# Peptides against a protein of PDB entry 2L9B: the designs that were tried, part 3

Target 1, 91 residues: chain A of PDB entry 2L9B
Amino acid sequence: ANFLSQKFPELPSGIDVNINMTTPAMMISSELAKKPKEVQLKFLQKFQEWTRAHPEDAVSLLELCPQLSFVTAELLLTNGICKVDDLIPLA
Target 2, 91 residues: chain A of PDB entry 2L9B as posed
Amino acid sequence: ANFLSQKFPELPSGIDVNINMTTPAMMISSELAKKPKEVQLKFLQKFQEWTRAHPEDAASLLELCPQLSFVTAELLLTNGICKVDDLIPLA

## One batch from the design tools (peptide; made by RFdiffusion4, then SolubleMPNN)

Design b1_p23_2_s2
Fold by OpenDDE base, seed 3:
Order: sequence, then structure tokens, then C-alpha cells
Structure b1_p23_2_s2 (fold): chain B 91 residues (1-91), chain A 23 residues (1-23)
Amino acid sequence: as target 1 above (91 residues)
Amino acid sequence: PLLKLDPRKLVEFLNSLDIPPAP
């Protein structure tokens, strides 16, 4: 089993998108943006709980799926949890 | 710019945040 299958056994199947970083990231962000803010906050909280418990796995996930960095940043910004200035030094 | 975030730095930053509870 691959990394995603092991850590996320109930992960839904994906759909075909252009094999680049930008298009998948924007598509994922768009889908999450359709959810209520309460759902978005709960997702961020659960994701943070996981990344706190498994930081090296989280790094591996973002290396495997770099588009998730964009998605995470977008969620933090749109929900007012951080500002752009907070993300600039993370380059 | 958001596409150029370092995975390790982003994880460390995320883990440091105080995310408010959902209503």
C-alpha cells in the first residue's frame, strides 16, 4: 500500500486533472470553499491535530502532494487565521 | 507565492497556530 492508502484509508477517489500543480490546487480549494465555514474550520482543526501528531508524515504528504500547500495556505487566509505576511517567510 | 511554500516550514507554522473552534 502507498502512503496515502495507509494514512487515509477512506480517501475518496480522485478525478483526472492536468498534471501540474496549479490546476489541482485551485480545484481542491474551490471544492473546499463550497463548504460552510464551520466545516472548513473543523477540517483545519483535524488536519492540525494530525500534523501535530505526525509532523514528518505531514512533511512527506506535502512533498508528495505539493498542491496541498496552496490549499492549506488558502484555507488559512480565507478563514482569517493568518495573513499573507505570515506566509512570506515560509518560502 | 503560495505555491512556493516549504513543506517543513509550513507544517511548523500550521502546528503553531491557534485555530478557533467552529461555532
Scores: peptide ipSAE 0.645, ipTM 0.911, DockQ to the pose 0.682
Fold by OpenDDE base, seed 2:
Structure b1_p23_2_s2 (fold): chain B 91 residues (1-91), chain A 23 residues (1-23)
Amino acid sequence: as target 1 above (91 residues)
Amino acid sequence: PLLKLDPRKLVEFLNSLDIPPAP
């Protein structure tokens, strides 16, 4: 959408995925899980820095791309940063 | 349930976390 083009002008090309929420989210999570833990943590840190600096833009991004919510949750869980119980009330 | 998180709640939660520095 227009929001992605404006806020992420140099976003790299993606790959074709099924047109649903679950499948793309799972594939993204799978690719990130292949990276070293250090890379995953650095990614989360930078993402947090951005969401802290631009919380409304972050909300808009997740509204537009709800798959990213799943990806974020999975990264937090797999890296032991939070528990499932922490995410349940966020539904 | 984890597939349908509230964006605003998730952002607020994420922003509150103490993420350990990468080694």
Scores: peptide ipSAE 0.644, ipTM 0.911, DockQ to the pose 0.690
Fold by OpenDDE base, seed 1:
Structure b1_p23_2_s2 (fold): chain B 91 residues (1-91), chain A 23 residues (1-23)
Amino acid sequence: as target 1 above (91 residues)
Amino acid sequence: PLLKLDPRKLVEFLNSLDIPPAP
């Protein structure tokens, strides 16, 4: 994944996952849900800050890792920041 | 279930939100 290496040079090398998209996304969301609300909100805030500053890179990231769309949506929903009906038009 | 969101639309939506400060 050249994109990840280029845009996130601090990211350590990982391994490819050969399972479906839903399972990894759910695992990430589950781990984040175990964190305090303060941590979850800070994550969303920093992510939003980055996506505001680098919207095209954010689009590319979500295209490369669509699991992150689920994670983002789940965090928004569970923290009461938006409703499911707000996300439906984004399909 | 929410795995088919359009990346560009999601970014635009996210960027438009007023996320409250962490308590």
Scores: peptide ipSAE 0.645, ipTM 0.911, DockQ to the pose 0.726
Fold by OpenDDE base, seed 4:
Structure b1_p23_2_s2 (fold): chain B 91 residues (1-91), chain A 23 residues (1-23)
Amino acid sequence: as target 1 above (91 residues)
Amino acid sequence: PLLKLDPRKLVEFLNSLDIPPAP
């Protein structure tokens, strides 16, 4: 099984999206932006909880799905958790 | 620049943040 299937066995089957990184990243961010702020924050909290518990898996996930880096950054920015200047050193 | 964040650096940064509780 691939990484996602092993680590997230409850994930449903996906659908095809544009293969470039930018389009799916923006789509994910757009969909999350449609959710209430509390849903966005809960997502970040649960994601952080998982990345704290499984940092190496989190790195692997972001390497496999770099779109999630964009999504994470956008969520942090739009919810006022960090600023753009905080992200620049992470490039 | 947001599309080219280093995964390891981002994980470390994310893990260091104090995310406020959802209302």
Scores: peptide ipSAE 0.646, ipTM 0.911, DockQ to the pose 0.710

Design b1_p23_2_s3
Fold by OpenDDE base, seed 4:
Structure b1_p23_2_s3 (fold): chain B 91 residues (1-91), chain A 23 residues (1-23)
Amino acid sequence: as target 1 above (91 residues)
Amino acid sequence: MLLKLDPRKLVEKLNSLDIPAAP
């Protein structure tokens, strides 16, 4: 089993959307942006809890699904947790 | 904003942040 199947056994196999990374990332971010800010913050906090507990798995996840890096960055920016200058050094 | 972020650097940054509690 691949990383996602092993760590998240209840996930579906997924579907093919756009072959590039930009479109899927923007789609995810746009859907999250429709949710209340409280939901967005809760999502970030739960994600942070997991990445703190499993940092190497988190790195592997972001390598496998780089669209999640965009989603994370957008959530940090739109909720005022980071500014653009905070993310530039992470490139 | 579109940036290609280093996964390890992003994880380290995220883990260091104080995210405000949701109401």
Scores: peptide ipSAE 0.637, ipTM 0.905, DockQ to the pose 0.721
Fold by OpenDDE base, seed 1:
Structure b1_p23_2_s3 (fold): chain B 91 residues (1-91), chain A 23 residues (1-23)
Amino acid sequence: as target 1 above (91 residues)
Amino acid sequence: MLLKLDPRKLVEKLNSLDIPAAP
């Protein structure tokens, strides 16, 4: 919580959720999948730009919010940037 | 299905990719 506030101060205050990790990740992926390809790719591009500039913060973010790993993987797969076999070694 | 990924490995993989320009 402190990490998110520090690194993303522009975000509104969150709401505590007690649901499993899979459901939120699936919801995010589903909503992004409804957007045009240009929106999905721009999302990935901007995310990559940030993770390249701040790799340790990116690792910390994914540790804190592991659902984002699912979202990222799903976008990479559905846009043909990666195959499942590319992600298996990352487990 | 959810694949549990190592955060550091995923960041390294993501940073290595050539993501195509948006259409």
Scores: peptide ipSAE 0.637, ipTM 0.904, DockQ to the pose 0.735
Fold by OpenDDE base, seed 2:
Structure b1_p23_2_s3 (fold): chain B 91 residues (1-91), chain A 23 residues (1-23)
Amino acid sequence: as target 1 above (91 residues)
Amino acid sequence: MLLKLDPRKLVEKLNSLDIPAAP
């Protein structure tokens, strides 16, 4: 079993995307952007709760799936939680 | 243009944020 199977045993089925960094990230981000702001904020809150409880697993997840870093950043930006200048030092 | 974010730095940043309650 890989990391995803071990830590997320009940992941739903996904859809096919181009095998690269940018395309999957943009697709995920665009789908989330279609949801109401309250849904996006709730998602961020739940994600934060998990990353606070499991920071090393969160790091491993983002290393394995760097697309999620983009998605997270985009959600933070579009919901006014962060500005671009807040993310630049994270590079 | 996509920023390549350091996973550890991003997690630390995210964990430090005060995310407002959903409307």
Scores: peptide ipSAE 0.637, ipTM 0.903, DockQ to the pose 0.714
Fold by OpenDDE base, seed 5:
Structure b1_p23_2_s3 (fold): chain B 91 residues (1-91), chain A 23 residues (1-23)
Amino acid sequence: as target 1 above (91 residues)
Amino acid sequence: MLLKLDPRKLVEKLNSLDIPAAP
């Protein structure tokens, strides 16, 4: 089993997307943007809870799924939690 | 083109944020 199977055993099956970063990231972001603010914030809260508890696993996840970095950043920006200037130092 | 973010830096930033309670 790979990292995702081990850490997220109940993760549902996905669908095929373009094998690059841009297209999957845009797709995920667009789907999340359709959700209510409370859903988006709850996602961020749960994700933060997990990344606080498992920071090394979180780094590994983002290395494995770099599109999630964009998705996370987009959520932070669109919900006014971060400004663009907050993300520039993360390059 | 997407901003390239360092995974470790992003995790550290995310972990430092005070995320508002969901409505």
Scores: peptide ipSAE 0.638, ipTM 0.903, DockQ to the pose 0.708

Design b1_p23_2_s4
Fold by OpenDDE base, seed 1:
Structure b1_p23_2_s4 (fold): chain B 91 residues (1-91), chain A 23 residues (1-23)
Amino acid sequence: as target 1 above (91 residues)
Amino acid sequence: PLLKLDPRKLVEFLNSLDIPAAP
């Protein structure tokens, strides 16, 4: 089993997607942007809760799925939680 | 551009934020 199967055992089986990282990330962000603000904030809150509880797993997840960094950053920016300048030092 | 964020730095940053409660 790979990392995702081990750490997220309830995930359904997926298929390989042979496209760049930016396109999937943008699509995820686009879908989330269609949701109510409360849904977006709840998503961020639950994600933060998990990353606080499992920081090393969170790092591993972002290393494996760098597109999630885009999604996270986009949600933070669009919801006014941080500014672009806050993200520049994280590069 | 946002795909080039350092995973560890991003996690640390995210964990430090005060995210508003969902309405």
Scores: peptide ipSAE 0.645, ipTM 0.910, DockQ to the pose 0.717
Fold by OpenDDE base, seed 3:
Structure b1_p23_2_s4 (fold): chain B 91 residues (1-91), chain A 23 residues (1-23)
Amino acid sequence: as target 1 above (91 residues)
Amino acid sequence: PLLKLDPRKLVEFLNSLDIPAAP
């Protein structure tokens, strides 16, 4: 069992994705962008709640799945929650 | 923006944000 299976036992079985960082990240972001703003914001809110409660697990998750960093950043940008300039120092 | 973000910095940044309530 990997980190995700342990922390999120209700997750369905996953499938392999392209090892490339860009393609999976953009795919996820693209799918989320098709959802209503309400869904996107609720996603961000729930994710933030979890990262606030479990910051070290969140760091581990993003280290394991760096594509989620892109997804998170893209959601923040597209919803006007932060600017690109805010992300530059996070590199 | 295809940036390589530092996971720890991103988590700290995210946790500091005031995300508006969904409509």
Scores: peptide ipSAE 0.644, ipTM 0.908, DockQ to the pose 0.728
Fold by OpenDDE base, seed 4:
Structure b1_p23_2_s4 (fold): chain B 91 residues (1-91), chain A 23 residues (1-23)
Amino acid sequence: as target 1 above (91 residues)
Amino acid sequence: PLLKLDPRKLVEFLNSLDIPAAP
């Protein structure tokens, strides 16, 4: 079993997407942007809670699904939690 | 936004942030 099936056993099988990072990442961000800000903040808080509890698993997840890095950055920026200059040294 | 961020650096950064509670 791969990482996702082990750590997230209730995830669906998945769907076919464009085989690049940009398109899937932008699609996810676009869908999240349609949700209320409260939902976006709750998502970030739950994600942070998990990454604090499981930092090595979080690193593995972002390596496996780099589009989530884009999504995370976008949520942080659009909700005024950080600025672009804060992300530059993380590249 | 930036597409390529270092996963470990991003996790450390995210974990350090004070994210405001959702109302």
Scores: peptide ipSAE 0.645, ipTM 0.910, DockQ to the pose 0.719
Fold by OpenDDE base, seed 2:
Structure b1_p23_2_s4 (fold): chain B 91 residues (1-91), chain A 23 residues (1-23)
Amino acid sequence: as target 1 above (91 residues)
Amino acid sequence: PLLKLDPRKLVEFLNSLDIPAAP
């Protein structure tokens, strides 16, 4: 998408996945879940750093790529940073 | 399972969290 090219010019090429909501999200989450806890937490911290610095770009990114919302939620849950009850109001 | 989360609400929530340091 145009937004991704503009804001992330150094993005590496992606891989082919089924064009739907669930499949890409599950694939990303699955790959991240294979990484050590330290790596997962570091990713969350860096992502939070970016979303704090660029909140409107972050919103736009998640609107464009809603699969990333699932990935974020899964990382928060699996690392015990929040509970399901915390996510329900975000629907 | 996949929840449909509001992008703005999720960003605000994420930004409010105190994420623990990596072990």
Scores: peptide ipSAE 0.644, ipTM 0.907, DockQ to the pose 0.741

## One batch from the design tools (peptide; made by RFdiffusion4, then SolubleMPNN)

Design b1_p26_3_s3
Fold by OpenDDE base, seed 4:
Structure b1_p26_3_s3 (fold): chain B 91 residues (1-91), chain A 26 residues (1-26)
Amino acid sequence: as target 1 above (91 residues)
Amino acid sequence: SAARRQRALRFLELSNKKIDEYLKKQ
């Protein structure tokens, strides 16, 4: 399965994930989507800040919890921070 | 793996870049 393809059919397939990755990402994204844009942006900013302060831990986190990449990607897309084309090379 | 690490690095680079650009325009 491909979480991003499910939410954004315009995105080509390429990232294969099982239900254990897709469902948690959907749940997190759904909860975040209920929050105001400002809250979503603050979430991204704080995460960004942490990744810059702890780059190796951040990489490890995304390797261990690839679901977070899907959540972050959806936040970027839905808030107009990036475009689908920006994510295609990563799929 | 090297591939997983590289994907994570590329994603973080993209995400952080896009967030920076977005904030600069706000």
Scores: peptide ipSAE 0.621, ipTM 0.922, DockQ to the pose 0.756
Fold by OpenDDE base, seed 3:
Structure b1_p26_3_s3 (fold): chain B 91 residues (1-91), chain A 26 residues (1-26)
Amino acid sequence: as target 1 above (91 residues)
Amino acid sequence: SAARRQRALRFLELSNKKIDEYLKKQ
């Protein structure tokens, strides 16, 4: 089992996660998890605003740093903003 | 690749949608 499967056992199996994405995502997520929920939400909101203002840069960033997608997904899941079922179509 | 780009686009769309919905409920 990978990091996400261990933390979220309800995640669908078969998601391909390599070490280059898993380790950085784990580190970033662990640091964010130390912050209060309101801080995590503020982080998401600021990121959201930036992505809407700079959509092409946002896409390029996620392609360059796919680890950020896993970080964001974990923030959404842990804070009850989305469900595992919401992410299944993207797997 | 086109596939990687499309995945990024779809993820951002979903993420932003869910954040909006969450904030609306608060």
Scores: peptide ipSAE 0.619, ipTM 0.922, DockQ to the pose 0.752
Fold by OpenDDE base, seed 5:
Structure b1_p26_3_s3 (fold): chain B 91 residues (1-91), chain A 26 residues (1-26)
Amino acid sequence: as target 1 above (91 residues)
Amino acid sequence: SAARRQRALRFLELSNKKIDEYLKKQ
């Protein structure tokens, strides 16, 4: 099982995730998890603001670096910002 | 591809919506 499947067993299994996506996600998520909650939330807020200011660049970034979607998803889940069921439509 | 673009768009929409809702409750 991949990183997200092991950490969040309730996640949909329909998402294709390879080792090139999971390994970087594990490293980034691990480092962010060491930071205070305030830092994690600030990271999400700044990313949100940037995506709204630069929507085309944001889409391109997630297409080129799909690992970032998994990092962001884990931050949302671990901080109680979203539920696993919220991610099902993305499978 | 169109599929990759749509997945990225759907994720950003969900993420930003949930962040907004969370901040509103704080």
Scores: peptide ipSAE 0.621, ipTM 0.923, DockQ to the pose 0.756
Fold by OpenDDE base, seed 1:
Structure b1_p26_3_s3 (fold): chain B 91 residues (1-91), chain A 26 residues (1-26)
Amino acid sequence: as target 1 above (91 residues)
Amino acid sequence: SAARRQRALRFLELSNKKIDEYLKKQ
């Protein structure tokens, strides 16, 4: 199953997401979704700051843990920070 | 691989850009 396609049907199925990616991402996203919008935004900001301070580590992290990309994408979409169209070229 | 690295870079660039734009509007 495609994690992003499950959550956002309008997003084209352009990326393969197996159970090893879907389950961790779904669990993390579910826990974050229970938090207020302000907490979710704070999480994104802290992550953003870290990626800018440690760019190579950030790239390596997303390569090694692609689940985090899906978690981040869901946070961006559900909070109206980006649109599905913004992610289509990356999927 | 180069492809995986580019995907990660592009995603981070997009994500960070969108967060910046969102915060500017708040």
Scores: peptide ipSAE 0.619, ipTM 0.922, DockQ to the pose 0.750

## One batch from the design tools (peptide; made by RFdiffusion4, then SolubleMPNN)

Design b1_p27_1_s2
Fold by OpenDDE base, seed 4:
Order: C-alpha cells, then structure tokens, then sequence
Structure b1_p27_1_s2 (fold): chain B 91 residues (1-91), chain A 27 residues (1-27)
C-alpha cells in the first residue's frame, strides 16, 4: 500500500484532483470555513497533536501533499491565529 | 529539497502559532 493508505487506513474514498495545488487548497479551506470556529480550532488542535506524535509522518504528508500547507496556512489566517506576514517565508 | 524544507517550515509555523494562540486564550 502507498503512504496515504498505510498511514490513514480509515481515509474515506474520494475523487482525485488533477489540478494545481492552489485550487484543491481553496476547496478544502472553503469547506472548513463553513464549520463553526470551535470546530475549526478543534481540527487544528487534533492535527497538531497528531503531528507531534508522528513528526516524521507529518513531514512526509506535507511533502507528498503540499496543498495541505496552503490549507493550514489559510486556517491559521482566517481564524486570527497568524498574520499575513507570518506566511511570507512559506511563499 | 525545497519541498521538504517547505513542509518542515509549515509545520513549525502551525505548531508555534497554535501554541501561542492557545496561550493567549488563557490570559
């Protein structure tokens, strides 16, 4: 099995996107933005918890799916957790 | 690689900012 299947065995079936990184990130961010702030924050906290428990896997995930870096950045920005200037090094 | 460096930078930023945000909420 590939990395995603192995590390996320309960990952729901989805549709592959064959477009640039920005568009998928926008789609994901848009869906998350529909959730209450508390839900968005809980998502970030759970993701943070996972990244700390599995640092190497977390790096691999973002390396394989760089779109997720855009998603996290957008979540941080829209929830007032970071400022635009904080994202400059990632551009 | 550039991708690896960016991945690490993104995680570092996320974790740092979330920690700071949660700490501010406690104040």
Amino acid sequence: as target 1 above (91 residues)
Amino acid sequence: SERLARAKAALELMNKKIDEYLEKLKE
Scores: peptide ipSAE 0.570, ipTM 0.897, DockQ to the pose 0.658
Fold by OpenDDE base, seed 5:
Structure b1_p27_1_s2 (fold): chain B 91 residues (1-91), chain A 27 residues (1-27)
Amino acid sequence: as target 1 above (91 residues)
Amino acid sequence: SERLARAKAALELMNKKIDEYLEKLKE
């Protein structure tokens, strides 16, 4: 089993996306943007809690799936949680 | 690696900004 299957055994089957990082990030971001703000904030909070509980797995996840960093950044920007200048360290 | 460094930076940024945002909501 790959990393995702091992660390997220309850992850439902998904749809294949191309290897490009931008396309998957845009798809995920657009779907999240369709949800109410409350749902988006809840998602961020739950993800934050998980990263703090599983720091090594969190780093590995974003290292192996770098598109998720773009998803996170977009979600922070669109909800006014961060500014564009805050993203400089990610460049 | 660059990917590792970016992963760590992304997590640090996210956690910091979420904390700050939640604090502001309480005001």
Scores: peptide ipSAE 0.570, ipTM 0.897, DockQ to the pose 0.650
Fold by OpenDDE base, seed 1:
Structure b1_p27_1_s2 (fold): chain B 91 residues (1-91), chain A 27 residues (1-27)
Amino acid sequence: as target 1 above (91 residues)
Amino acid sequence: SERLARAKAALELMNKKIDEYLEKLKE
């Protein structure tokens, strides 16, 4: 069974991307960056709420899909929510 | 194990920074 399909059955269809961390992260981040700041913040808030309600699933998600950690970091940086120095422990 | 630790650290950082940001928005 696929973790993503099981936990997120309503995920939209994606597109073919390179199987690495950099390219998928850049693509996802660029699409999110096209949205208004308010939409990006709402996304982060909803994701935060879900992670607090489902902490084990949240950890599993980022462990299975480390690309999402890069996307999250980029969102935090571009929206002024964190500094580059805040990401040093994750590098 | 390394991926697990990084995942946990990423979530912790995200939640902390979002909380701080939201608090600043209220000011």
Scores: peptide ipSAE 0.566, ipTM 0.897, DockQ to the pose 0.669
Fold by OpenDDE base, seed 3:
Structure b1_p27_1_s2 (fold): chain B 91 residues (1-91), chain A 27 residues (1-27)
Amino acid sequence: as target 1 above (91 residues)
Amino acid sequence: SERLARAKAALELMNKKIDEYLEKLKE
Protein backbone atom coordinates (compact mmCIF):
# COMPACT_ATOMS: atom_id res chain seq x y z
CA ALA B 1 0.00 0.00 0.00
CA ASN B 2 1.12 3.54 -0.75
CA PHE B 3 1.15 6.49 1.64
CA LEU B 4 -2.39 7.63 0.90
CA SER B 5 -3.80 4.13 1.15
CA GLN B 6 -2.17 3.65 4.53
CA LYS B 7 -3.22 7.03 5.87
CA PHE B 8 -6.71 6.87 4.42
CA PRO B 9 -7.77 3.24 4.04
CA GLU B 10 -11.26 4.39 3.09
CA LEU B 11 -10.00 6.06 -0.08
CA PRO B 12 -11.60 4.84 -3.29
CA SER B 13 -9.70 2.15 -5.09
CA GLY B 14 -8.07 3.02 -8.36
CA ILE B 15 -6.41 6.26 -7.36
CA ASP B 16 -2.94 6.19 -8.86
CA VAL B 17 -0.31 7.76 -6.64
CA ASN B 18 2.91 8.68 -8.41
CA ILE B 19 6.02 8.35 -6.27
CA ASN B 20 7.30 11.71 -7.50
CA MET B 21 4.24 13.34 -5.96
CA THR B 22 3.76 11.06 -2.97
CA THR B 23 7.04 11.67 -1.20
CA PRO B 24 6.97 15.48 -1.36
CA ALA B 25 3.29 15.52 -0.41
CA MET B 26 3.98 13.29 2.56
CA MET B 27 6.70 15.60 3.82
CA ILE B 28 4.62 18.75 3.45
CA SER B 29 1.55 17.17 5.01
CA SER B 30 3.58 15.92 7.94
CA GLU B 31 4.81 19.41 8.71
CA LEU B 32 1.35 20.93 8.44
CA ALA B 33 -0.13 18.19 10.60
CA LYS B 34 2.11 19.32 13.45
CA LYS B 35 0.20 22.60 13.63
CA PRO B 36 -3.07 23.11 15.52
CA LYS B 37 -6.28 22.65 13.57
CA GLU B 38 -7.08 26.36 13.67
CA VAL B 39 -3.69 27.12 12.16
CA GLN B 40 -4.25 24.60 9.40
CA LEU B 41 -7.65 26.12 8.65
CA LYS B 42 -6.19 29.61 8.60
CA PHE B 43 -3.57 28.40 6.14
CA LEU B 44 -6.28 27.00 3.88
CA GLN B 45 -8.28 30.21 4.08
CA LYS B 46 -5.29 32.35 3.18
CA PHE B 47 -4.46 30.05 0.30
CA GLN B 48 -8.08 30.13 -0.82
CA GLU B 49 -8.09 33.92 -0.84
CA TRP B 50 -4.94 33.99 -2.92
CA THR B 51 -6.30 31.47 -5.43
CA ARG B 52 -9.43 33.56 -5.91
CA ALA B 53 -7.40 36.71 -6.41
CA HIS B 54 -4.96 34.97 -8.76
CA PRO B 55 -6.81 32.08 -10.40
CA GLU B 56 -4.46 31.63 -13.34
CA ASP B 57 -1.39 31.68 -11.13
CA ALA B 58 -3.04 29.21 -8.78
CA VAL B 59 -3.71 26.77 -11.60
CA SER B 60 -0.16 27.17 -12.85
CA LEU B 61 1.18 26.49 -9.38
CA LEU B 62 -0.68 23.22 -9.00
CA GLU B 63 0.17 22.20 -12.53
CA LEU B 64 3.85 22.88 -11.93
CA CYS B 65 3.75 21.34 -8.46
CA PRO B 66 1.09 18.62 -8.59
CA GLN B 67 2.27 17.42 -5.17
CA LEU B 68 0.37 20.35 -3.69
CA SER B 69 -2.91 18.87 -4.85
CA PHE B 70 -2.29 15.86 -2.65
CA VAL B 71 -1.30 18.08 0.26
CA THR B 72 -4.50 20.08 -0.11
CA ALA B 73 -6.62 16.96 -0.33
CA GLU B 74 -5.08 15.50 2.80
CA LEU B 75 -5.60 18.73 4.72
CA LEU B 76 -9.26 18.74 3.74
CA LEU B 77 -9.71 15.11 4.77
CA THR B 78 -7.87 15.23 8.07
CA ASN B 79 -9.75 18.33 9.18
CA GLY B 80 -13.14 16.96 8.19
CA ILE B 81 -13.65 19.60 5.53
CA CYS B 82 -14.29 17.04 2.81
CA LYS B 83 -15.14 13.37 2.51
CA VAL B 84 -13.35 10.61 0.67
CA ASP B 85 -16.02 10.55 -2.02
CA ASP B 86 -15.28 14.20 -2.77
CA LEU B 87 -11.81 13.19 -3.99
CA ILE B 88 -13.02 10.82 -6.70
CA PRO B 89 -12.82 13.50 -9.44
CA LEU B 90 -9.15 14.00 -8.59
CA ALA B 91 -8.22 10.36 -9.26
CA SER A 1 -3.36 17.74 -20.09
CA GLU A 2 -4.14 15.50 -17.15
CA ARG A 3 -2.03 17.69 -14.88
CA LEU A 4 -3.90 20.83 -15.85
CA ALA A 5 -7.29 19.19 -15.44
CA ARG A 6 -6.38 17.82 -12.03
CA ALA A 7 -5.04 21.19 -10.92
CA LYS A 8 -8.30 22.89 -11.82
CA ALA A 9 -10.35 20.16 -10.18
CA ALA A 10 -8.31 20.36 -6.99
CA LEU A 11 -8.81 24.10 -6.70
CA GLU A 12 -12.51 23.80 -7.38
CA LEU A 13 -12.87 21.14 -4.71
CA MET A 14 -10.85 23.09 -2.17
CA ASN A 15 -12.72 26.34 -2.63
CA LYS A 16 -16.12 24.68 -2.59
CA LYS A 17 -15.50 22.59 0.49
CA ILE A 18 -13.88 25.37 2.49
CA ASP A 19 -16.86 27.59 1.79
CA GLU A 20 -19.28 24.88 2.82
CA TYR A 21 -17.30 24.13 5.95
CA LEU A 22 -17.21 27.75 7.05
CA GLU A 23 -20.91 28.13 6.39
CA LYS A 24 -21.62 25.05 8.48
CA LEU A 25 -19.66 26.49 11.38
CA LYS A 26 -21.97 29.50 11.43
CA GLU A 27 -25.01 27.30 12.05
Scores: peptide ipSAE 0.576, ipTM 0.895, DockQ to the pose 0.602

## One batch from the design tools (peptide; made by RFdiffusion4, then SolubleMPNN)

Design b1_p28_1_s1 (from b1_p28_1, 13 letters changed)
Fold by OpenDDE base, seed 4:
Structure b1_p28_1_s1 (fold): chain B 91 residues (1-91), chain A 28 residues (1-28)
Amino acid sequence: as target 1 above (91 residues)
Amino acid sequence: SEEEKKKKEEEEKKKKEEEEKKLRKEFF
């Protein structure tokens, strides 16, 4: 059994990635970028709230899916929530 | 007036900077 599926039973199956053309992070970012900025901000807010409520699960998720860290950073940057200099100390 | 245009541009820049600062402050 996949640990992710056990811990996150509502997680979608996902899709295959052609690693020669794109990365999982790029795909996720692309899909998120299709959403209006308002929706992206709401997503970030909900993710932030969930992370604060479930910090251990959030760490596990980010460890298992490091591409999500990239996506989060990109969403923060593209929505003007962070600048690159804000993220450098956290890297 | 060029002065009025400059003032408006400065106000818009300041407003945008304040909004961005607010977003950062709310997130962190």
Scores: peptide ipSAE 0.019, ipTM 0.321, DockQ to the pose 0.604
Fold by OpenDDE base, seed 3:
Structure b1_p28_1_s1 (fold): chain B 91 residues (1-91), chain A 28 residues (1-28)
Amino acid sequence: as target 1 above (91 residues)
Amino acid sequence: SEEEKKKKEEEEKKKKEEEEKKLRKEFF
């Protein structure tokens, strides 16, 4: 929690999810779909660059926020960068 | 005209597939 606050002070707290109506995955997919494709690709590029520059912080972030792994996978698939078969070895 | 439309659609599909393949190679 302290790591996230220090490195990402403007990170949203998130919202509660009613599991009977939706899942976190569906909410993430919905929010991503609201963004233009160009914005999605720019996010992926910046996230990739940041991950390369800060590999230890990136691992820590993905461990603390596993939903970001889903975001990354979703963006890779929906923008045609990866196929499902490309992600299987990483799961 | 229908044959010409089908040929153009196939060419556009092939072009998109090549761009996607290039993007994958650059990303990994």
Scores: peptide ipSAE 0.019, ipTM 0.330, DockQ to the pose 0.463
Fold by OpenDDE base, seed 2:
Structure b1_p28_1_s1 (fold): chain B 91 residues (1-91), chain A 28 residues (1-28)
Amino acid sequence: as target 1 above (91 residues)
Amino acid sequence: SEEEKKKKEEEEKKKKEEEEKKLRKEFF
C-alpha cells in the first residue's frame, strides 16, 4: 500500500466488487468499454514505456495489483494487438 | 449489387486485418 501511494500519488481508490452479482473480470471489462479506443491505446503505450523503464517496479505493481494483469491482457486482445497464442508463453 | 457488397465487405475485412497487423508489429 505504501509503495503504491509513493509511486502513484494520483492513484484512485479501488472499487468493491459484489461477487454474488458479478465478477471482478466483468466489472473491469465494463469499465474498459466505457473508454474510447484511443484512450485505451494511449494507456497501453504509456504502460509499456513505463514497464520497460522500470521493470522491477512493474513486477512489484503487478504483484500488488493483480487486476492490472487482467486489464492489460484484455486491452491487448480486444484491440487486436495480441492474439491468445502470444500470451500463452507468459502464463 | 450483391457482388459489390461482397467486395466492400472483403475490402473492409482486409483493411482491418492490415491495421491489426500493423498494431502488432508496432507493439512487439
Scores: peptide ipSAE 0.019, ipTM 0.330, DockQ to the pose 0.532
Fold by OpenDDE base, seed 1:
Structure b1_p28_1_s1 (fold): chain B 91 residues (1-91), chain A 28 residues (1-28)
Amino acid sequence: as target 1 above (91 residues)
Amino acid sequence: SEEEKKKKEEEEKKKKEEEEKKLRKEFF
């Protein structure tokens, strides 16, 4: 928690999930779909660049926020950058 | 004609596949 606050002070609080109506995965998918394709691709590009420049911080971030792995995978799939078969070795 | 519509749909599908292929090459 301290790591995230220090590295990403502008990080939003997040959104509550009603477990009786939806799942976290469904919520993430829904929120991502609301963003224009250009915004999604820009996120992927910036995240890719940052990950290459700061691999140790990237690992720590993904450990603390595993939902980001789902986000990345979904963005890769929905934008046609990857196929499911490309991600299977990572599962 | 239905045949022309089918050809246009196939061309649009092919164009989309090529664009996705380009994105793949640029990303990796």
Scores: peptide ipSAE 0.019, ipTM 0.333, DockQ to the pose 0.682

